Peptides against a protein of PDB entry 7BDX. Designs and how they scored, part 224

Target 1, 212 residues: chain A of PDB entry 7BDX
Amino acid sequence: EMGAAACTLLWGVSSSEEVVKAILGGDKALKFFSITGQTMESFVKSLDGDVQELDSDESQFVFALAGIVTNVAAIACGREFLVNSSRVLLDTILQLLGDLKPGQCTKLKVLMLMSLYNVSINLKGLKYISESPGFIPLLWWLLSDPDAEVCLHVLRLVQSVVLEPEVFSKSASEFRSSLPLQRILAMSKSRNPRLQTAAQELLEDLRTLEHN

## One batch from the design tools (peptide; made by RFdiffusion4, then SolubleMPNN)

Design b2_p22_7_s2 (from b2_p22_7, 7 letters changed)
Fold by OpenDDE base, seed 1:
Structure b2_p22_7_s2 (fold): chain B 212 residues (1-212), chain C 212 residues (1-212), chain A 22 residues (1-22)
Amino acid sequence: as target 1 above (212 residues)
Amino acid sequence: as target 1 above (212 residues)
Amino acid sequence: MAPGAKLGEKSVAPGAKLGVKE
């Protein structure tokens, strides 16, 4: 209980840039983000049997941790910190996104994908994430999720790769050969307007890249 | 581990007035401060047997909680919140200060005394604390502590009572009849300069009140 | 056109008031 309450408050205040700077300016930041990755990993590993109630103190605690990481990554100095000093946390997030089944822990997946998208705003962050082993297969695995919000955040991360020529050129062959085009086309017809728009924009970006 | 790390970060950022306003502006503040009191109480009750290592994750967690309360009480809106909406937490702090033995949990006592001192800056807070059952005996109990930093913060809280005529007048008879004058005189000769000064100032304030 | 500086997206904690600047 108390840990979840403290993390929820820390998540709320981490929406401020000055709070993120204060967190990162302390000597506790490295330890905190290391333990964050371990705690999220332990939670995901515990899911193999028990339907953890989505509203459990443990689930809320892990959601708050993922929310804090997202809010840190939303700021330039936070992105620099994560990409330079907390790469293990980024590796853990990528791993956990692979370990979670379609439809499992939707809220956590969304927060983790938002954190990776925020990191991808930095070219160094985008390079690091996109050069991770199994990154392209992971994107397609995540895009198979039945949840529209998960799929939206995957499409946004795919778009961040497609819009960066220096990153896209390295993986263009694998990307084009494995692209779930029919799935993206189906999403462009979604009743969810955000998902529909994201899928349409990505299809336009991809068409532009095939004609160049 | 993770709870202690989160609370330690929240403690660090709670030094900012804007962070305190953000904590109090959310709907989670009441729950957080309620659980804070319960967690501190559970910790103090666990001390009857095991020498909890002062550097344990549990001890650091409780120190961070007490530090957060202190930092909230350092700000006008935080004092108003504590005195209006978290009186049970103030009652718990007073109780725990009575339950702790002399020399036991010095760091926690200091933080709790600092929180009460900060609350005493508000006349409504000072009235609430000083009108609590057993308050004057509690001050003298705490002033018997062998720790100079505990005694310093007790003397500062006593001074806040003495300097407020509206509060002091209500308890002046009990205060004068039970005052550990010899202990305060001994502290005015301390090698600790902060303790020495606080004891001297209090003795001067008391002499002024006897001649009026 | 300079690629518009992508702003990082914040996650909203449950019950956190976004500090609406009044």
Scores: peptide ipSAE 0.229, ipTM 0.839, DockQ to the pose 0.084
Fold by OpenDDE base, seed 2:
Structure b2_p22_7_s2 (fold): chain B 212 residues (1-212), chain C 212 residues (1-212), chain A 22 residues (1-22)
Amino acid sequence: as target 1 above (212 residues)
Amino acid sequence: as target 1 above (212 residues)
Amino acid sequence: MAPGAKLGEKSVAPGAKLGVKE
């Protein structure tokens, strides 16, 4: 209970750039992000049997951790820190996104995907995550999710790859051969306007890359 | 482990007035301070048997909680919040200061005494804590502590009472009859310069009040 | 045109007011 409340408050204040700088400027940052990954992993591993109530203190705690990572990654110095000093956490987020089934822990998936998207704003971060083993299959696995927000954040991450020629060129063959085109075309007809727009823009970006 | 790390980071960032305002401006503040008192109480109750390592994750967690309360009380809006909306927490801090033996949990005592001192800057806060049942005996109990920092913060809190005529007049008879004068005189000869000064100033303030 | 520096998206904690600096 109390841990989840404290972590939720920390998540709330981490929306401030000055708070992110204060967190990262301390000697505790490395330890905090190390055990963050472990805690998130332990939570996901615990889900294989018990329908842990999505509203449990443990769930709220893990959501707050993922939210903190997202807010750190929203800031330039936070992205630099994650990419340089907390790569294991990025690997853990990628792993956990693969371990979760479609429709499972959608809120956590969204937060993790937001963190990866924010990291992808840094070219070093985008290179790091896109060169992760199984990254392209992972994106398609996540696009199979029934949740529109999960799919939206996957499409945004895919767009970050497609818009960076140096990154896209390395995976272009695999990407084109495995692209779930019918799924993305279905999303471009979604009633969700954000998902619709993201799918349309990605399809336009892909068409532009085929003609060049 | 992770809860203590998150709470320690929250404590660190709570040194900012803007962070305190952000914590208090949220709908979670009341719940957070409610369970803070309960958590601190549960920890102190757990000490009656096991020499809980002063360096345990639980100890660190409780220290961070007490530190957050102290930092909230350092700010005017934080004092107002505590005095108006979290009186149970103030009662809990007073109780826990009584429940702890001399030399027991000195770091926690110091943090709790700092929080009470900060609250005493608000006249409503000073009135509230000084009108608490057993407040004067509690101060003398705490002055029996072998720790110089505990004694220092008690003397500062005593001075806050003595310097406020409207508060002091209500307890002046009990205060004068129970004053551990020999103990304070011994502290005025301390090798600790902060304790020495605080004891000397308090003795001067008391002498001034006897001649008026 | 240099692609405008992509701003990171912040997550909103439950019950957290975004401190709009007035």
Scores: peptide ipSAE 0.229, ipTM 0.840, DockQ to the pose 0.079
Fold by OpenDDE base, seed 3:
Structure b2_p22_7_s2 (fold): chain B 212 residues (1-212), chain C 212 residues (1-212), chain A 22 residues (1-22)
Amino acid sequence: as target 1 above (212 residues)
Amino acid sequence: as target 1 above (212 residues)
Amino acid sequence: MAPGAKLGEKSVAPGAKLGVKE
């Protein structure tokens, strides 16, 4: 209980840039983000056995950790820190997104995807993530999720790749050959306006890349 | 481990007034400080049985909690919050300071005493603390501590009482009858300059009150 | 126009007030 409460407060205050700078300016940041990755990994590994109540203190704690990572990545210095000093955490997030089944831990997936999107604002971060083994298959696996918010954040991450020629050119062949076009087209007709717009924009971006 | 790390970061960032305002502005503040008191109480109760290593994750967690309370109390809105909405936590801190033996959990005692001193800056807080049952005996019990920092913070809290006529007048008889004058005089000769000064100032304040 | 520096998206903690920077 107390750990989840403390971490939830830390998550809340991490919405401030000054708080993120304070977290990163301390000597504890490296250790904190290292243990964060391990904690998130341990939680996801425990899900296959026990019906852990989604409202458990453990779940709230892990959500708060993922939220903190997202909020750190929302800020330029936070992105720089994650990409330069906490790559193992990024690797862990990518792995955990692969380990989770469609419909499983939706809120956690959303937060992890938001963190990756935020990291992708930094070209160095986008390169690092996109060069990760199995990244393209992972995007398509995640896009099979029934949850509209998961799919939205996947599409945003895909768009970040597509909009960066230096990154997209490296994977363009694999990307084109494996693109779940019918799924993206279905999302462009979604009743969720955010998902609909994101899918439409991505389809426009993809069409622009086919004509060039 | 992860809980202590998260709480330690929260402690670090709580040095900012804006962070304290953000903590208090959320709907989780009441719950957090309620559980904080319970957690600190549980920890102190566990000390009589197990030689809990002072470097344990549990100890670090409790120190971070006490540090957060101190930092919240350092700010005007934080003092107002504690005195108006978290009185149980103040009662718990007073109780725990009584339960701890001289020389036991020095760092925790210092943080708790700092929090009480900060609360005492608010006249409403000083009234609340000083009207607590056994407050005067508690001060003298704490002043028997061999640690100079503990004694320093006790003297500062005593000074806060002495400097407030409205508070001091209520307990002046008990205070004068039980005052460990020889102990305070010994502290005024301390090799610790901060303790020496605080004891000298308190002796001057007390002399001024005897002549009026 | 240089694509405006993409602002990172913040996650909102349950019960946290969005610190509206006034």
Scores: peptide ipSAE 0.229, ipTM 0.840, DockQ to the pose 0.078
Fold by OpenDDE base, seed 4:
Structure b2_p22_7_s2 (fold): chain B 212 residues (1-212), chain C 212 residues (1-212), chain A 22 residues (1-22)
Amino acid sequence: as target 1 above (212 residues)
Amino acid sequence: as target 1 above (212 residues)
Amino acid sequence: MAPGAKLGEKSVAPGAKLGVKE
């Protein structure tokens, strides 16, 4: 209970850029983000067994941690910190996104995907995550999710790769050979307007890259 | 570990007035401060048995909670919130200060006393804490502490009472009859310059009240 | 089109007021 309450408050205030700078300017940031990854991993590993109540204190705590990481990654200095000093956390997020099944732990997936998307705004971050082993298969695994918000954030992450020629060129062959085009086309017809738009924009970006 | 890390970060950022306003502006503040009191109480009750390592994650967590309360109370809106909406936490802090022996849990005592001192800046807060059962005996119990920083914050809290005529008049008889004058005089000769000054100022304030 | 500075997306904590900076 208390840990979840404290972490939820920290999540709320981490929406401030000044708070993120204060967190990162302290000597505790490295330790905090190291333990964050371990805590998230422990939580996801616990899901294979007992149906942990989605509303458990543990779930709330892990969601708050993921929310903090997202809010840190929303800011330039936060992205730089994560990609320079907390790569293990990024590796953990990628791993956990792979370990989670379609429809499993949707809220956590959304937050983790938001964090990776935010990291992808930095070219160094985008390089790091896109060069991760199994990154392209992971994107397609995540696009199999029934949740529109999960799929939205995956499409946005894919778009970050596609819009960066230096990154896309390294994976273009694998990307083109494995692209779930029919799935993306189905999303471009979604009733969710955000998902629809993101899928349409990605299809336009992909068409532009085929003509160049 | 993770709870202590998150709470320590929240403590650090709570030094900002804007962060305190953000914490209090949310719907989680009431619950957070309610659980804070319970967590502190559980920790203090655990000290009667096994020598909990002062450097334990639990100790760090409770210190961070007390630090957050202190930082909230440092701000006008935070004081108003605590005295209007979290009185049980104030009652808990007063109780825990009574339950702790001289020299026991010095760091926590300092933080709790700082929070009460900050609350005492608000006249409504000062009234509330000074009208608490056993408040004057508690002050003298706390002044028996060998730690100069504990004693400093007690003297400052006593000064807040003495400098407010409306509050002091209600307790003046008990205050005068139980005043540990020799102890305060000894503190006015302390090698600690902050303690020395605080004891001297209080003795001057008390002399002024005897002549009026 | 100039690559518009991609702004990071913030997550909203439950019950956190989005501080509308006026």
Scores: peptide ipSAE 0.229, ipTM 0.840, DockQ to the pose 0.078

Design b2_p22_7_s3 (from b2_p22_7, 7 letters changed)
Fold by OpenDDE base, seed 4:
Structure b2_p22_7_s3 (fold): chain B 212 residues (1-212), chain C 212 residues (1-212), chain A 22 residues (1-22)
Amino acid sequence: as target 1 above (212 residues)
Amino acid sequence: as target 1 above (212 residues)
Amino acid sequence: MAPGAKLGEYSVAPGARLGVRE
């Protein structure tokens, strides 16, 4: 319980850029983020297909960890740190997103996707995550989620790839051949206005790329 | 391990006044500090007279907790919070300081004493801790510690009492009758310059009170 | 959308509402 409480507080204060800088400026950051990935992995493996209680201490702890990673990735120096010094964590997040089934651990998926999106803001971060093995299939797997927030963040991550020619060109063929167009079209008609807008914008971006 | 790592980072960032305000401004502070006391108590009870490895995850976790409390108490709003809303934690810290033997868990004692000293900066905090049952005997018990840093912080806490007439007057008789004068005199000759100075200053303050 | 016109970073606080099914 105390670990979850402490981690939750750390998550809360990590919303500050100054706090993120303080975390990264210390000598404990590397160890912390190394163990973070392991902890998240252990949690996901423990689910064994069962719906873990969202209010369990373990769940709250892992949510806080994912939140901290997200907030670190929101800062330029945090992105640099993650991509340079905590690649295993990024790989773990990608792996865990693949290990989770549609509708499973929605909140955790959202937080992890938010972290990846934040990382993708920088070209180096985007290159790293997009060049990960199975990245494109993973995006499509995640788009099958019934949760609108999960799908929203997947679409935003896809858009990050699409809007960067240097990255998109490397996977354009795979992207085009495997694109779940009908799913994205369905999302463009979603009752969720954020999801609807994101899907529409992505469809426009994709159309623009087909004409160039 | 992850709990200790997270708590250690929280400790590090809690050195910022803004972070302390953020911790206290949230809805999790009360729960956090409630569990903090319980965790520290559980740790001390587990020692059962054995010297716990100072590098154990449990030790590091408890050190971080004590450090966080200390940093919170360093801020005016933090002192107010602790005295108004986390009295059980303060009582626990006092109790644990009594439960620990001379030379036992020196680092933890120092951190706990630092937290009490910080609390004692405010009159309300000083009143609360000094009116705790067995406070004066506890000070003398702690002054028997062979560690100079422990003794230093005890002397500083004693000085906080001595320099506040409203507080000192209530316990002056007990204080005078039980004062370990020979121990304080020995500390005034310590090779540790900080301890030496603190003991000398306290002796001067006490002499001044005897003449008034 | 113009190349590089990415949306802003996410900063997430505990208790944020996450996950809404359609």
Scores: peptide ipSAE 0.173, ipTM 0.811, DockQ to the pose 0.053; fails the geometry check
Fold by OpenDDE base, seed 5:
Structure b2_p22_7_s3 (fold): chain B 212 residues (1-212), chain C 212 residues (1-212), chain A 22 residues (1-22)
Amino acid sequence: as target 1 above (212 residues)
Amino acid sequence: as target 1 above (212 residues)
Amino acid sequence: MAPGAKLGEYSVAPGARLGVRE
């Protein structure tokens, strides 16, 4: 309980860039982010079926960890830190996103996807995660999620790949051959306006790339 | 382990006034400091004898909690918060300082004393803790500690009381009648220069009060 | 969205609204 409370406070204050810099400027950052990945993995492995007590201390703790990672990745120096010094954490997040079933642990998925999106803002980060084994199949696996917020953040991550020619060109053949076009088209008709817009924008970006 | 790491980071960043304000401005502060007291108490109760694994995760966790409280109390708004909204925590710290034997859990004692000292900078805080039952006997109990750092921080807390006439006058009779003068005199001859100076200053303050 | 235009970074906190940093 105390750990969850402390971690939640840390999550809250990590919304500040200066706090992120302070975290990274200390000699404890490496240890923290190393254990973060382990803790998240342990939590996911402990989940039994699709049922999650979202309000449990364990859940809140892991959500806070994912939130901290997201906020660190929101800052340029934080992205550099994660990509240069905490790649294991990025690998863990990718793995966990693959291990979770559609509809399972939705809130955690969203937070993890948000962190990856932030990492993808940096070209170095985008290169790293997009070159991870199974990345493209993972994106499509995640797009099969029934949750609109999960799908939304997947689409935004896909867009980050598509909008970077240096990255997209490396995987363009696999991407095009496996693209779940019907699923994305269905999302473009979603009643969720955010999902609808994201899907529509991605479809436009893809069309533009086919004509170039 | 993860809790200790997170709490340690929170401790580090709480050295900033703005971070303290952010902690207190959130809706989680009350819960955090409530559980903090409980956690510290549980830890102290779990200690077997005088031996402490200072490098244990549990110890580090509790040290970080005490550090956070200290840093919060270092800021004016933090003192106001603690005195107005987290009195149970202050009561807990006072109780724990009494429960620990001389030489036992020295690092935690020092941190707790530092937090109380910071609280004592505010007249309202000083009034509150000095009016707590058994406060004067507690100070003398703590001065029997063989550790110079514990004694140093006790002397500084005593000085905070002595230098505030409104507070000191209420307990002056008990204070004078129970004052461990020989112990303080011995400390004024300590080879530890910080302890020596603190004891000497307190003795000077006490002499000045007798002549007024 | 214009080609190459990325959204800002996400900032998230407990009880806080989703923030995007430019």
Scores: peptide ipSAE 0.155, ipTM 0.813, DockQ to the pose 0.063; fails the geometry check
Fold by OpenDDE base, seed 1:
Structure b2_p22_7_s3 (fold): chain B 212 residues (1-212), chain C 212 residues (1-212), chain A 22 residues (1-22)
Amino acid sequence: as target 1 above (212 residues)
Amino acid sequence: as target 1 above (212 residues)
Amino acid sequence: MAPGAKLGEYSVAPGARLGVRE
């Protein structure tokens, strides 16, 4: 309980750029993010089958950890830190997103996807995650999720890849051949305006790339 | 391990006034400080006899908690919060200082004493802690500690009481009758300049009060 | 082809709505 409460407060204050700088400027940051990945992995591995998110201290703690990573990645120096010093954590997040089944740990997936999106704003970060083995299949796996928020953040991550010619050109063939177009088209007709917009924008971006 | 790491980071960033305000401005503060007291109490109760501070995650976690309380109490709004909304935590700190033996958990004692000192800057806080049952005997109990840092922070807390006429007048008789004068005189001759100064200043303040 | 502008970074807090930073 105390760990979850403390971590939740840390998550809350990590929304400040100055706090992120303070976290990273200390001598404890590397250790913290190393253990973060391990803790998140242990949590996901402990899930039995199609278990929903538990209303537990453990779940709350892992959400807070994912939230902290997201908030750190929202800051330029935080992105640099993650890409340069905590690649294992990024690999862990990618792996965990693959390990979780559709509909499993929705909130955690959203936070992890948001963190990856923030990392993707950095070209070095985008290159790193997009060059990860199985990245494109992972995106499509995640897009099969029934949760609209998960799908929204997947589409945003996909868009971040598509909008970078240097990155997209390397995987364009695989991307085009495996694109779940019907799924994205269905999302462009969603009643959720955020999902609808994200899908429409992505479809427009993809059309632009087909003509070039 | 993860809890200790997260709490340590929270401790570090709580040195900022803006972070303290952010902590207190949320809806989680009351719960956090409630659990803090319980966690510290559980730790102290788990100590066997004359056990020194353990080099453990549990010890690190409790130190971080005490550090957070100290940093919160360093801010005016934090003092107000503690005195108005977390009195149980203050009572717990006072109790734990009494439960710990001389030489036991030195670092924790120092942090707790610093937190009480910060609270004592607020007149409402000073009144609250000084009116606690057994407060004066507790001060003398703590002053018997062989650790110079513990004694220093005790003397500072004693000084905070002595310098407030409204508070000191209520307990002046008990204070004068039980004052460990020889111990304070010995500290005024300490090789530790901080302890020496604190003891000398207190002796001067006490002399001034005897003439009035 | 000029890269499209990315949306701002996510800032998230417990129980709070998502914020976007420029």
Scores: peptide ipSAE 0.155, ipTM 0.813, DockQ to the pose 0.061; fails the geometry check
Fold by OpenDDE base, seed 2:
Structure b2_p22_7_s3 (fold): chain B 212 residues (1-212), chain C 212 residues (1-212), chain A 22 residues (1-22)
Amino acid sequence: as target 1 above (212 residues)
Amino acid sequence: as target 1 above (212 residues)
Amino acid sequence: MAPGAKLGEYSVAPGARLGVRE
């Protein structure tokens, strides 16, 4: 209970750039983010069949960890830190997103996807995650999720790739050949306005790339 | 391991007034400080005979909790919060200081004493802790500690009482009748300059009160 | 959005809305 409470407070205050700088400027940052990845991995591995209540202390603790990573990645120095010094954490997030089944641990998926999106704001971060083995298949695996927020954040991450010619050119062939176009078209007609807009924008971006 | 790491980071960033305000402005502060007291109490109760390694994750976790309380109490709004909304935590700290034997958990004692000293900066806080049942006997129990830092922070807390006429007048009779004068005189000759100075200043303050 | 413009970074707080099923 106390660990979850402390981590939740740390998550809340990490929305401040100054707090992120304070976290990263200390000598404990490397260890913290190393253990963060391990803890998240242990949590996901423990989910084998037991309906872990989303309200458990363990769940809240892991949500707070994912939230902290997201808020760190929201800051330029935080992105630099993650991509330079905590790549194993990024690898862990990618792996965990692949290990989770559609509809499983939706909140955690969304937070992890938000963190990856923030990392993708930096070209170096985008290159790193998009060049990860199985990244494109992972995106399509995640787009099979019934949750609109999961799909929304996948679409935004896909858009980050598509809008960066240097990155997209490397994966364009695989991307075009495997694109779940019918699924994205269905999302462009979603009653969820955020999902609808994201799908429509991505489709427009893809059309623009086909004509160039 | 992760809980201790997260709590240690929270401790570090709580040295900022803005972070303290952020912690207290949220809806989780009351619960956090409630659980903090419970966690510290559980730790101290678990010490029955087992030499808990001072370097254990549990010890570091509790040190971080005590550090957070100290940093919160260092800020005016934090003192107000603790004295108005988290009195049970202050009661717990007083109780734990009484439960610990001389030489036991020295680092935790020092942090808890620092938190109480910070609370004593506010007249309302000083009144609250000094009017706690057994407060004067507790101070003398703590002065029996062989650790110079424990004794130093006890002397500073005693000085906070002595220098506040409104508070001292209420306890002056009990204070004078039970004062371990020989122990304080011995401390005034300590090779530790901080302890020596604190003991000398307190003796001067006491002499001034006897002549008035 | 202008072609090539990325959305801003996400800042997330405890209690934020994180999941909506269709």
Scores: peptide ipSAE 0.169, ipTM 0.811, DockQ to the pose 0.053; fails the geometry check

